# Peptides against a protein of PDB entry 7AE7: the designs that were tried, part 61

Target 1, 321 residues: chain A of PDB entry 7AE7
Amino acid sequence: KVYKDLREFLEVLEQEGQLIRVKEEVNPEPDIAAAGRAAANLGKNQPAVFFEKIKGYKYSVVTNVHGSWQNHALMLGLDKNTSTKDQFYELNRRWDKFPVPPNVVKREAAPCKENVIDKDINLFEILPLYRINEQDGGFYISKASVVTADPEYPDDFNKLNVGTYRIQVKDRDRVGIQALAMHDIAVQLEKAEAENKPLPIAITIGNNPLVTFMASTPVGYNQNEYEFVGALQDGVPMDIVKSDLYDHLYVPAGSEVVLEGHIIPRVRTVEGPFGEFPGSYSGARLQCEVKIDRITHRTNPIFENLYLGIPWTEIDYLMAL

## One batch from the design tools (peptide; made by RFdiffusion4, then SolubleMPNN)

Design b2_p14_2_s1 (from b2_p14_2, 5 letters changed)
Fold by OpenDDE base, seed 4:
Structure b2_p14_2_s1 (fold): chain B 321 residues (1-321), chain A 14 residues (1-14)
Amino acid sequence: as target 1 above (321 residues)
Amino acid sequence: MLPEPVNSTTLSEA
């Protein structure tokens, strides 16, 4: 099976008994993290946890979407009981289909374009933000697929990067982003900052699970993650749509939320700490700042965020391949 | 490098 979006995947997870719905109103803190830990304690078949109602927020949260081998098998469109070995073999077989170019859909056909916010931007109105870890220095968007391009080669689709980066919410319309030198985004940012220019960015949240998977998988600088998504879909192209602000940025057509904006050149602000791993906090550092200039989102957007707790977090499954 | 297939036993001991 191929998934167009997060919602189709969540439906399958639910049908397969790999999603728990929390229907009662929860507090963002500590209940989301606590329920995530409780789900992780259910053993090897860790379900996704869908929070339908969050106090003080309008929209829902889902966590632990990639948090088990069963969920990973289902992501590949395999039987949930497919062995990790067979999942690996199938992944490798599909990987050899690269490149599978995406389909560019029209704006009116893209679910991520259902709603637009271009004024009075407030991330807290769109995303049910919470501290993932008790000692986090703020609210994090930890499972976004971040789209950037090479500012020197903006029309080179092979240099379009879709990556996962630590993103701290800084203000209503600002986020800090951790662009490490080893990441492709850092190369692109360096080029922009050399010219004292903003780097265009689209931060996409709640995607087709293979987009999230590929965004967490390191590929070559001249390899497009969307073309790998098509490969991992066994040769079925994924659907992308042009960003609203930038002709050279493409986002998943089915994204729940798209934050379009720019990395402010030569600005660094305090970001962190963040509990990336159990018992380890990365210290506060000066990181890049993104101004959000436009939001597009699906009606009743689902905030997909990373579960971080006991060992075998979603990151372990996302990086295990 | 795929970590070794998580044998069902290691998730219960963490």
Scores: peptide ipSAE 0.006, ipTM 0.481, DockQ to the pose 0.019; fails the geometry check
Fold by OpenDDE base, seed 1:
Structure b2_p14_2_s1 (fold): chain B 321 residues (1-321), chain A 14 residues (1-14)
Amino acid sequence: as target 1 above (321 residues)
Amino acid sequence: MLPEPVNSTTLSEA
């Protein structure tokens, strides 16, 4: 089975008993993190947790989507009881299908384009933001697939980067992003900053689970993560769509939310702390600042965010492969 | 070069 978007995957997780729905209204803090921790205590078969109603917000949150080997098997379209060994064999077999070029769909065919916000941008109206850890210095977007390109080679699709980065909400229309020197985004930003130009960026939230997986998987600078998604879909291309602001940036057609904007050149602001692992906080550092200029989103967008409550967290499953 | 925009193929049928 191939998934077009997060919603199709969540439906399968629910059918397979790997999704818990919380239908009662919850407080964003501490209830989301507390319920995530409670779900993690259910053992090795940790379900995703879907919060339908969050006090003070319009939309839903889902956590722990990748938080078990069963969810990982289902992501690959395998039986949920497929052994870790057999999942690795299947992943390796599919990896050899690279590259599988994506389908570029028209704007009108892309669910991520159902709604547009281009004025009075307020991230809090679209995303049910909460502190993941009690001591976090703010609200984090932790499962975004961030799209950037090489500003010297904007038409080279092989240099289009889709990565996962630590993103702190700084204002209604601004986020801090951790671009480490070892990441492809840092190379691209250096080129833009050399000319004192903004780096175009699209921050995509709530994707096909293989997009989120590949955005968390290091690949070569001249390899496109979307072409690996097609390989991991056993040769079925994924659907992408052109961003609204930038002709050279392509986003997953099924994204729940797309934040389009730019990294402000040569600006650094304080970001953090964030609890990257249970009991460990990375210190506050000067990080890049992104201005959000446009939002596109599905009707009733789902905010997918990372669960970090217990060892063998969702990040451990995303990095273990 | 990216392929030209195609109509969304029903990926659900594969």
Scores: peptide ipSAE 0.007, ipTM 0.462, DockQ to the pose 0.013
Fold by OpenDDE base, seed 5:
Structure b2_p14_2_s1 (fold): chain B 321 residues (1-321), chain A 14 residues (1-14)
Amino acid sequence: as target 1 above (321 residues)
Amino acid sequence: MLPEPVNSTTLSEA
C-alpha cells in the first residue's frame, strides 16, 4: 500500500483500529494533550488521535500518527502486526532502491493548492494551535516537513532539503525555527546570511507519512528526501508540486497546509521553552525567524502535530527506524 | 533537473 497523502493513511489507520476519532468538541488545552497521553497509555498499539472539533478553531487536529510500531508497519504498507525486525528488513530492502525521482505534478493536480491565502495571513485561522506541553513557551508546529534549497545551487535538486525542525508560532505570520548547526538547513541558512539574503522556505504540514518519516531521517546533504520516499514506496514515485513563490522549491502535492515564506537574514528572536521529551524542556534560545508570505491548503485542512507527553512518543518511533 | 509536470500518479497498493 502506497499513500498519496495523510488522508489515505488516516483512512487505513482507522480501518486497522489504529485511529481514535474524537467527535465531541474539545478545548485545545488541555484536552488534545490529555487525550494523546490517554492514547499512549493504551500500550503497544498506540493509535493516532483525530480531533474533529476544536473550540475556537475551524479545522481538525490529528496526533500520534507515527506513534506505534503498528502505525510504522502500516506506513510501509505492511500488515500492522509485522515485527520490528521484518519492518527493518523491508525498510533496508527498499532503501537500496534509492534514488526514485518524484513526479512533478501540475498545480491543478495538487490538492495542497485548493485554497490560497496571500493577504492578511493569520496562522491561527488555518491551524488549530495549542500548547503540546503545559510548560511550552508557546504554540509549536512539531511535525512539519520543511523544504529549503541551497542558495548557491538552487537548481540542484539533490541539495533540496526536506527536514523536521522545531517551529514555534511567534505571530500571525511569523514562526521561530530551530536550525541547529548539525542540520542541513543551517548550511543553507549560513550561505544566505553570508550575503544578507532571505532563505526561501516552505513549511509543509500533514503529508504522506513517508515524507514525514524521511524528513525526520538524516540523509546526505546531496541526497533528496523525496527520492528516498519513492524508494520506501517500493519504487513508486511520490508526487511533488512547485511552490507558488519559488521556482526551486517543491512541496508534497498532497500536503494539508503549505506555509511559504523566508527566513529573515541575521534576525534572532527568543524561542522556547519546548518539552521535546517528557519532563525535559529545552531552554529558551535566540532562534531564526520565518516570515510567512503565502499559504496554500486543502479544503478543511488537517493539522498533523507531534504527540509528546509520555514515553513512547512519536519522536521515539521516528528516531528508532 | 526535475522532470516536466506530469499527471498525478495513481498510487497503487504496494
Scores: peptide ipSAE 0.007, ipTM 0.442, DockQ to the pose 0.014; fails the geometry check
Fold by OpenDDE base, seed 3:
Structure b2_p14_2_s1 (fold): chain B 321 residues (1-321), chain A 14 residues (1-14)
Amino acid sequence: as target 1 above (321 residues)
Amino acid sequence: MLPEPVNSTTLSEA
């Protein structure tokens, strides 16, 4: 089975008993994190947790989407009881199908384009933001697939990078991003900053689960994550669409939310602390800042965010694949 | 996918 978007995957998770739907209104803090911990305590078969109603917000949250081996099996379109060993063998078999080029769809065919916000941008109106950990210095977007390109080779699709980075919300239209020197985005940013130019960026939230998986998986600088998604879909291309602001940036056609903007050149602001692990906080650091210039989103967008709180966390499963 | 789960590393160490 292949999924076009997060919604198709969540439907399968629910059908397979791998999603808990919380229908009652919850407080964003501490209830989301508490429910995530409770789900993790259910043992090895950890379900996703879907919160339909968040107090003070209009839209929903889903966590722990990749939070179990069963969910990973389903992501690969396998039986949920497929062993970790067999999942590994199947993943490796599909990996050899790289590259599988994506389909570029028209704007009108892309669900992520259903709604547009290009003025009075307020992230809090679109995303039910909450502190993941009690001591976090702010609200984090922890499971975004961030799209950037090489500013010297913007038309080279093989240099288009889709990565996962720690993102702190700084204002209604600004986020901090952790672009570490070892990441492909840091190479691209260095080139832009050398010329004192903004780096175009699209921060995509709530994607096809294989996009999220590949965005968390290091690949070569000249390898496109979307072409690996097609490989992991057993040779079925994924659907992408041009960003609204940038002809050279492509986003998943099915993204729940797309934040289009730019990394502000040569600006660094305080980011953190963030509880990357229980009882372990990364200190506050100077990090890059993104200005959000445009939002596109699906009607009733789902905010997919990472579950953090106890080992094994969702990130452990994403890194273990 | 690794054959066995690995302990969480920070995003900065991954």
Scores: peptide ipSAE 0.009, ipTM 0.527, DockQ to the pose 0.028; fails the geometry check

Design b2_p14_2_s2 (from b2_p14_2, 5 letters changed)
Fold by OpenDDE base, seed 3:
Structure b2_p14_2_s2 (fold): chain B 321 residues (1-321), chain A 14 residues (1-14)
Amino acid sequence: as target 1 above (321 residues)
Amino acid sequence: MLPEPVVSTELSEA
């Protein structure tokens, strides 16, 4: 089975008993994190947790989408009881199908374009933001697929990067981003900053689960993550659409939320602390800052965010494959 | 200082 978007995957998770729907209103803190910890304690078959109602917010949150081997099997369109060994075998078999070029769909056909916000941007109106860890220095977007390109080769689709980065919300229309030197985004940013130019960026939230998986999987600088998504879909192309601001940036057609903007050149602001691991906080550091210039989103967008809390968190599963 | 886990998805050549 292939999924076009997060919603199709969540439907399958629910059908397979791998999603818990919380229908009662919850407080964003501490209830979301507490429920995530509770789900982690349910044993090896950890479900996704979908929060329908969050106090003070309009929209929903889902966590722990990739948080079990059963969910990973389902992501690959396999039986949920497929062994880890067989999942790895199938993953490797499909990996060899690279490249599978994506389909570029028209703007009118892309669900991520259903709604547009181009003025008075307020991230808190679109995303039900919460502190993931008790000692976090702010709100984090921890499971975004961030799209950037090489500013010297903007039309080279093979250099289009889709990566996962730590993103702290800094203001209604600003986020901090951790671009480490080992990441492809850092190479692209260095080129932009050398010329004192903004780096175009699209921060995509709530994607096809294989997009999120590939965004968390390092690939070569000249390899496109979307072409690997097609490979992991057993040769079925994924659907992408042009960003609204940039002709050279393509986003998943089914994204729940797309934050379009730019990394401000040669600006560094305090970011953190963040609890990347249980009981371990990365200290506050000077990090890049993104200005959000445009938002597109699906009607009733789902905020997919990472569950962090106990060993064998969602990140451990994403890294173990 | 715990080394930042290099998410080396180096697919070890089996």
Scores: peptide ipSAE 0.006, ipTM 0.494, DockQ to the pose 0.024
Fold by OpenDDE base, seed 1:
Structure b2_p14_2_s2 (fold): chain B 321 residues (1-321), chain A 14 residues (1-14)
Amino acid sequence: as target 1 above (321 residues)
Amino acid sequence: MLPEPVVSTELSEA
């Protein structure tokens, strides 16, 4: 089984008993985090948790999508009871299919383009933002696949980077992003900042689960994560579409939300703290700032966010592979 | 996300 988007995967999770649907209205805080923690206590078969109604918000949240070996097996289109060993063997077998180039679809064929916000941008109107951990310095987007390119080689598709970074909401149209020197985005930002130019960025939320997986998996600077997604789909290409603002940035065609903008050159603002692990907070640091210039989104977009409540956390499953 | 060196302030479970 191959998934075009998050929705197709959530449907399979629900069919397989690996998704809990919360239909009652919840408060963003503390109910989302509390329900996530409660779901994690269900043992080794931790389900995704889908919140249909959130007080003060229009749209839904899903957490813990990658939060179990069963969910991981299903992501690979395997039986949910496939052993971890057999999942690893299958992952390795598919990895050898790299590269599998993606399909570039037309704008009109991309679900992420159903709606556009190009003025009066307010992230709180599109994302049901909440504190993941009680002591977080703000609201985090913790499961985004962030798309950037090499500003010296914008047409080199092999240098297109899709990564997962810590993102704090700073204002209605601004986010802080943690671009560490070891990340490909930091190399690209350094090149842009050398010329005092903005770095184009697309922050994509609610993706095909293999996109989210590959965005969390380190690859070479000259390797495209989308070509690995195609490999992990057993040779089936994924669908991508051009961003609206940038001809050289491609986003997953099925993304729930795409935040298009730029990293402001040579600006650093305070970001954090954030509970990256249960009971462990990273300190506040000076981080890059992104201005959001355009949003595209699916009708009734689902905000996929990371669950960090108890070990094994969703991040442990994303990094254990 | 590669863990930055977590300055583990162990938030003690109160």
Scores: peptide ipSAE 0.006, ipTM 0.462, DockQ to the pose 0.046
Fold by OpenDDE base, seed 5:
Structure b2_p14_2_s2 (fold): chain B 321 residues (1-321), chain A 14 residues (1-14)
Amino acid sequence: as target 1 above (321 residues)
Amino acid sequence: MLPEPVVSTELSEA
């Protein structure tokens, strides 16, 4: 099975008993993190946790979407009881299908374009933000697929990068992003900053689970993650759409939320701390700053965020593949 | 060498 978006995957997770739906209103803190921890304690068959109602917010949150080997099997469109060995075998078999170019869909065909916010940007109106860990220095968007291009070669689709980066919300329309030197985004940022230019960015939230997987999987600088998503879909192209602000940036057509903006050149602000792993916080550091200039989103957008409460966390599964 | 970035120590007001 191939999934067009997060919603189709969540439906399958629910059908397979790999999704817990919390219908009662919860407090963003500590209830989301606490429920995630409780789900992680269910053992090997850790379900996703979907929060329908969050106090003070309009929209829903889902966590732990990739939080088990069963969820990984389902992501690949396999039986949920497929062994880890067989999942790896199938992953490798599909990997050899690279490249599978994506379909560029029209704007009117892309669910991520259903709603537009281009003024008075307020991330808190669109995302039910909460502290993932009690000691986090702020609210994090921890499961975004971040799209950037090479500013020297903006039309080279092979240099289009889709990566997962630590993102702290700084203000209504500002986020800090951790662009480490080992990340492809850092190469692109260095080129932009050399010319004192903004780096165009699209922060995409709530994607096809294979997009999120590939965004978390290191690939070559001249390899497009969307072409790997098509390979992992057993040769079925994924659907992408042009960003609203930038001709050279393409986002998943089915994204729940797309934050379009730019990395401000040669600006660094304090970011962190963040509990990347249970009991370990990465310290506060100077990181680059993103201005959000436009938001597109699906009606009733689902905020997919990473669960980090108790091992095994989603990151442990995402990094184990 | 890239010019050193402008450093802000302002903590995000949440």
Scores: peptide ipSAE 0.000, ipTM 0.385, DockQ to the pose 0.078
Fold by OpenDDE base, seed 2:
Structure b2_p14_2_s2 (fold): chain B 321 residues (1-321), chain A 14 residues (1-14)
Amino acid sequence: as target 1 above (321 residues)
Amino acid sequence: MLPEPVVSTELSEA
């Protein structure tokens, strides 16, 4: 089975008994993190947790989407009881199908374009933000697929990068982003900052689970993550759409939320701390700052965010691959 | 932030 978006995957997780739906109103803190920890205590069969109602917010949250080997098997469109060995074999078999170019769909056919916010941007109205860890210095977007291009070669699709980065919410329309020197985004940012130019960015939230998987998987600088998604879909192309602000940036057509903006050149602001590992916090550091200039989103957008807690966390499954 | 995928050793023992 191939998934067009997060919603099709969540439907399968629910059908397979790999999703818990919380229908009662919860407090964003501490209830989301507490329920995530409770789900992690279910052992190897950790379900996703879908919160329908969050106090003070309009929209829903889902966590732990990749948080088990069963969820990983289902992501690959396999039986949920497929062994880790057979999942690895199938992953490697499909990897050899690279490249599988994506389909570029029309704007009118892309669910991520259903709604537009281009003025008075407030991230708190679109995303039910909460502290993931008790000691976090703020609200984090921890499971976004971030799209950037090479500013020297903006039309080179092979240099289009889709990566996962630490993103702290700083204001209504500003986020901090951690661009480490070893990440492809840092190479692209260095080129933009050399010219004192903004780097165009699209921060995509709530994607096809293979997009989120590939955004967390290191690939070559001249390899496009969307072409690997098509390979991992056993040769079925994924659907992408042009961003609204930038002709050279393409986003997943099915994204729940797309934050379009720019990294401000040569600006660094305090970001953190963040609990990257249980009981381990990366200290506060000076990080890049993104201005959000436009939002597109699906009607009733689902905020997909990472579960962080006792091992095995969702990260441990994404990293074990 | 997804920590960098530390491909941990446990998939090598399976």
Scores: peptide ipSAE 0.007, ipTM 0.503, DockQ to the pose 0.026; fails the geometry check

Design b2_p14_2_s3 (from b2_p14_2, 4 letters changed)
Fold by OpenDDE base, seed 1:
Structure b2_p14_2_s3 (fold): chain B 321 residues (1-321), chain A 14 residues (1-14)
Amino acid sequence: as target 1 above (321 residues)
Amino acid sequence: MLPEPVNSTELSEA
């Protein structure tokens, strides 16, 4: 199976018994994190957890989408009981199909463009934000596929980067982003900051599960993650669309939410702490700051966020393939 | 160079 978006994947997870739907209204804290921990206690077949109603918020949250080997098998369109060995074999076989160029769709054909917010931006109105861990210094967007380009080569599609970064919500229209020197985004940011220019950015949330997987998988600076998504789809191209603000940034056509903006040049603000692993908090750090300038989103957007409960955590699965 | 914009294709079973 190839998935157009997160919703098609969630439907398959539910059909396969790999999704728990919480229909009752929950408190964002502590109930989301508590339910995630409870789901982790169900053993090796940790399901995704979909929260339909969150007190004080309009939209839903899903967590632990990649949180099991069964979910990874289903992501690859395999039987949920496919062994980790056979999943790895199939992943490697498909990897050799790189590059598989994406389809560029028209704006009108992209579900991520159904709604636009270009003024009075408030992330809390779009995303049911909560503390993932009890001691987190704020709200995190932990499973976004972040799109940036080389500012010297904006038209070089092979230099378009889609990566996963720790993102703390700082204000209604501001997020902190952790761009480490080893990340392609840091190379691109360095070039922009050398000229004291903003770095264009699109933070995409709730994607095709292979986009999220590839955004968490290191590739070469001149390799495009979308072309690997097509390879991992066994040669079926994924659909992308131009961002609204930037002609050189392309986002997944099916994204639930797209936060378009810029990294503010030469600005660093306090971010953290964040519980990256159970019982381990990263300290507060000076991180880059993004201004959000535009939001596009699907009607009734689903906020996909990382589960960081009992090991194996969702991040362990994303890093293990 | 990216292709010209097309309509979204139906995704098949992979």
Scores: peptide ipSAE 0.005, ipTM 0.402, DockQ to the pose 0.014
Fold by OpenDDE base, seed 3:
Structure b2_p14_2_s3 (fold): chain B 321 residues (1-321), chain A 14 residues (1-14)
Amino acid sequence: as target 1 above (321 residues)
Amino acid sequence: MLPEPVNSTELSEA
């Protein structure tokens, strides 16, 4: 099976008994993190956890979407009981299908374009933000697929980067982003900052599970993650749509939320601390700052966020494949 | 930090 969006995947997870739906109103802290830890303690078959109602917020949260080998099998459209060995074999077989170019859909056909916010931007109205770890210095968006391009080659689709980066919410319309020198985004940012220009950015949340997987998987600078998504879909192209602000940026057509904006050139602000690993906090550092200029979102958007907790967290599964 | 890809060999022993 191939999934167009997060919602189609969550439906399959629920049908397969790999999603727990929490219908009762929860407090964003500590209940979301506590429920994630409880789900991790259920053993090898860790389900996704879907929170329908969060106190003080309008929309839902889902976590631990990639948090088990069963969920990874289902992501590949395999039987949930497919062995890890057979999952790796199938993933490698599909990887050799690269490149599979995406379909560019019209704006009117893209679910991520159902609603637009271009004034009085407030991230807290769209995302049920919470502290993931008890000692986090703020709210984090930990499972976004971040789209950027090479500012010298904006029309080179092979240089379009889709990556996962640590994002701290700084204000209602600002986020800090950790762009490390080893990441392709850092190369693109360096080029923009050399000219004292903003770097266009689209931060996409709640995607097709293979987009999230590929955004967490390092590829070559001249390789497009969307073309790998098509390969991992066994040769079925994924659907992308042009961003609203930038002709050269393409986002997943089915994204729950798209934050469009720019990295402010040569600005660095305090970001962190963040509990990247249990008992290990990365210190506060000076990081880049993004101004959010436009939001597009699906009606009743689902905030997909990473579960962080005991060893064999969702990130360990995302990195193990 | 993206965790280093756990070498396929270490996952086979767990």
Scores: peptide ipSAE 0.007, ipTM 0.526, DockQ to the pose 0.022
Fold by OpenDDE base, seed 4:
Structure b2_p14_2_s3 (fold): chain B 321 residues (1-321), chain A 14 residues (1-14)
Amino acid sequence: as target 1 above (321 residues)
Amino acid sequence: MLPEPVNSTELSEA
């Protein structure tokens, strides 16, 4: 099975008993994190947790989407009871199908473009933001697939990067992004900043689960994550659409929310701490700042965010393969 | 967020 978007995957998770719906209104803090921990305590078959109603917010949150081997099997379109060994085997078999170029769909065919916000941007109106941990220095978007390109080679699709980065909400239309030197985005940013130019960016939230997986998987600088998504879909191309602001940026057609903007050149602001990111990542540091210039989103967008807590975390499953 | 690669071996033992 291939998924066009997060919603198709969530439907399958629910059908397979791998999604819990919380229908009661919850407080963003601490209830989302607490319910995530409770779900993690259900053992090896950790379900996704879908919060339908969040106090003070209009839209829903889903967490722990990749939080189990069952969810991972389903992501690959396998039986949920597929062994980890067989999942690895199938992943490797499909990996050899790279590259599988994506389909570029028309704007009108892309669900991520159902709604547009181009003025009075307020991230809090679109995303039910919460602290994942009490120690967090703010609200994080922790499971976004961030799209950037090489500013010297903007038309080189092989240099289009789709990565997962720590993103702290800084203001209504500002986010901090952790672009470390080991990440492809840092190379692209360095080139932009050398010329004192903004780096175009699209922060995509609530994607096809294989997009999220590949955005969390290191690939070569000259390899496109979307072409791996097609490989992991057993040779079925994924659907992408051109961003609204940038001709050279493509986003998943099915994204729940797309934040289009730019990394402000040579600006660094305090980002963090992020309490549950161990080691060098947990500390507060001066990080890049993104201005959000445009939002596109599906009607009733689902905010997919990472569950962090007691092992095993979603990160453990995303990095396991 | 690229966590430190969880050693695939630790995941197989859990």
Scores: peptide ipSAE 0.008, ipTM 0.500, DockQ to the pose 0.025
Fold by OpenDDE base, seed 2:
Structure b2_p14_2_s3 (fold): chain B 321 residues (1-321), chain A 14 residues (1-14)
Amino acid sequence: as target 1 above (321 residues)
Amino acid sequence: MLPEPVNSTELSEA
């Protein structure tokens, strides 16, 4: 089975008993993190947790989407009881199908384009933001697939990068992003900053689960993550659409929310702390700042965010592949 | 931050 978007995957997780739906209104803090920890305590079959109603917010949150071997099997379109060994065998078999080029769909065919916000941007109106860890210095977007291009080769599709980065919300229309030197985004940012130019960026939230998986998996600088998604879909291309602000950036057609903007050149602001691991906080550091200039989103967008709690965390499963 | 993918080889031995 291949999934077009997060919603098709959540439907399968629910059908397979791998999703808990919380229908009562919850407080963003501490209830989301507490319910995530409670779900993690269910043992090896850790379900996703979907929060339908969040006090003070209009939209929903889902966590722990990748948080079990059963969820990973289902992501690959396998039986949920497929052994870890057989999942790895199948993943390796599909990896050899690279490259599988994506389909570029028209704007009117892309669900991520259903709604547009181009003025008075407020991230708190679109995303039910909460502190993931008790000691976090702010609200984090921890499971976004971030799209950037090489500013020297903007039309080279092989240099289009889709990565997962630590993103702290700074203001209504600003986020901090951690671009480490080992990440492809840091190479692209260095080129833009050398010329004192903004780096175009699209921060995509709530994707096809294989997009989120590939955005967390390091690939070569001249390899496109979308072409690996097609390979991991056993040769079925994924659907992408052109961004609204930039002709050279393409986003997943099914994204729940797309934040389009730019990294401000040569600006660094305080970011953190963030609890990357249970009991381990990365200290506050000076990080890059993104201005959000446009939002596109699906009607009733789902905020997919990472579960961080007692091992095994969703991160541990994303790293295990 | 997604920690660096731990190479899948170590988890198959656990």
Scores: peptide ipSAE 0.008, ipTM 0.519, DockQ to the pose 0.025

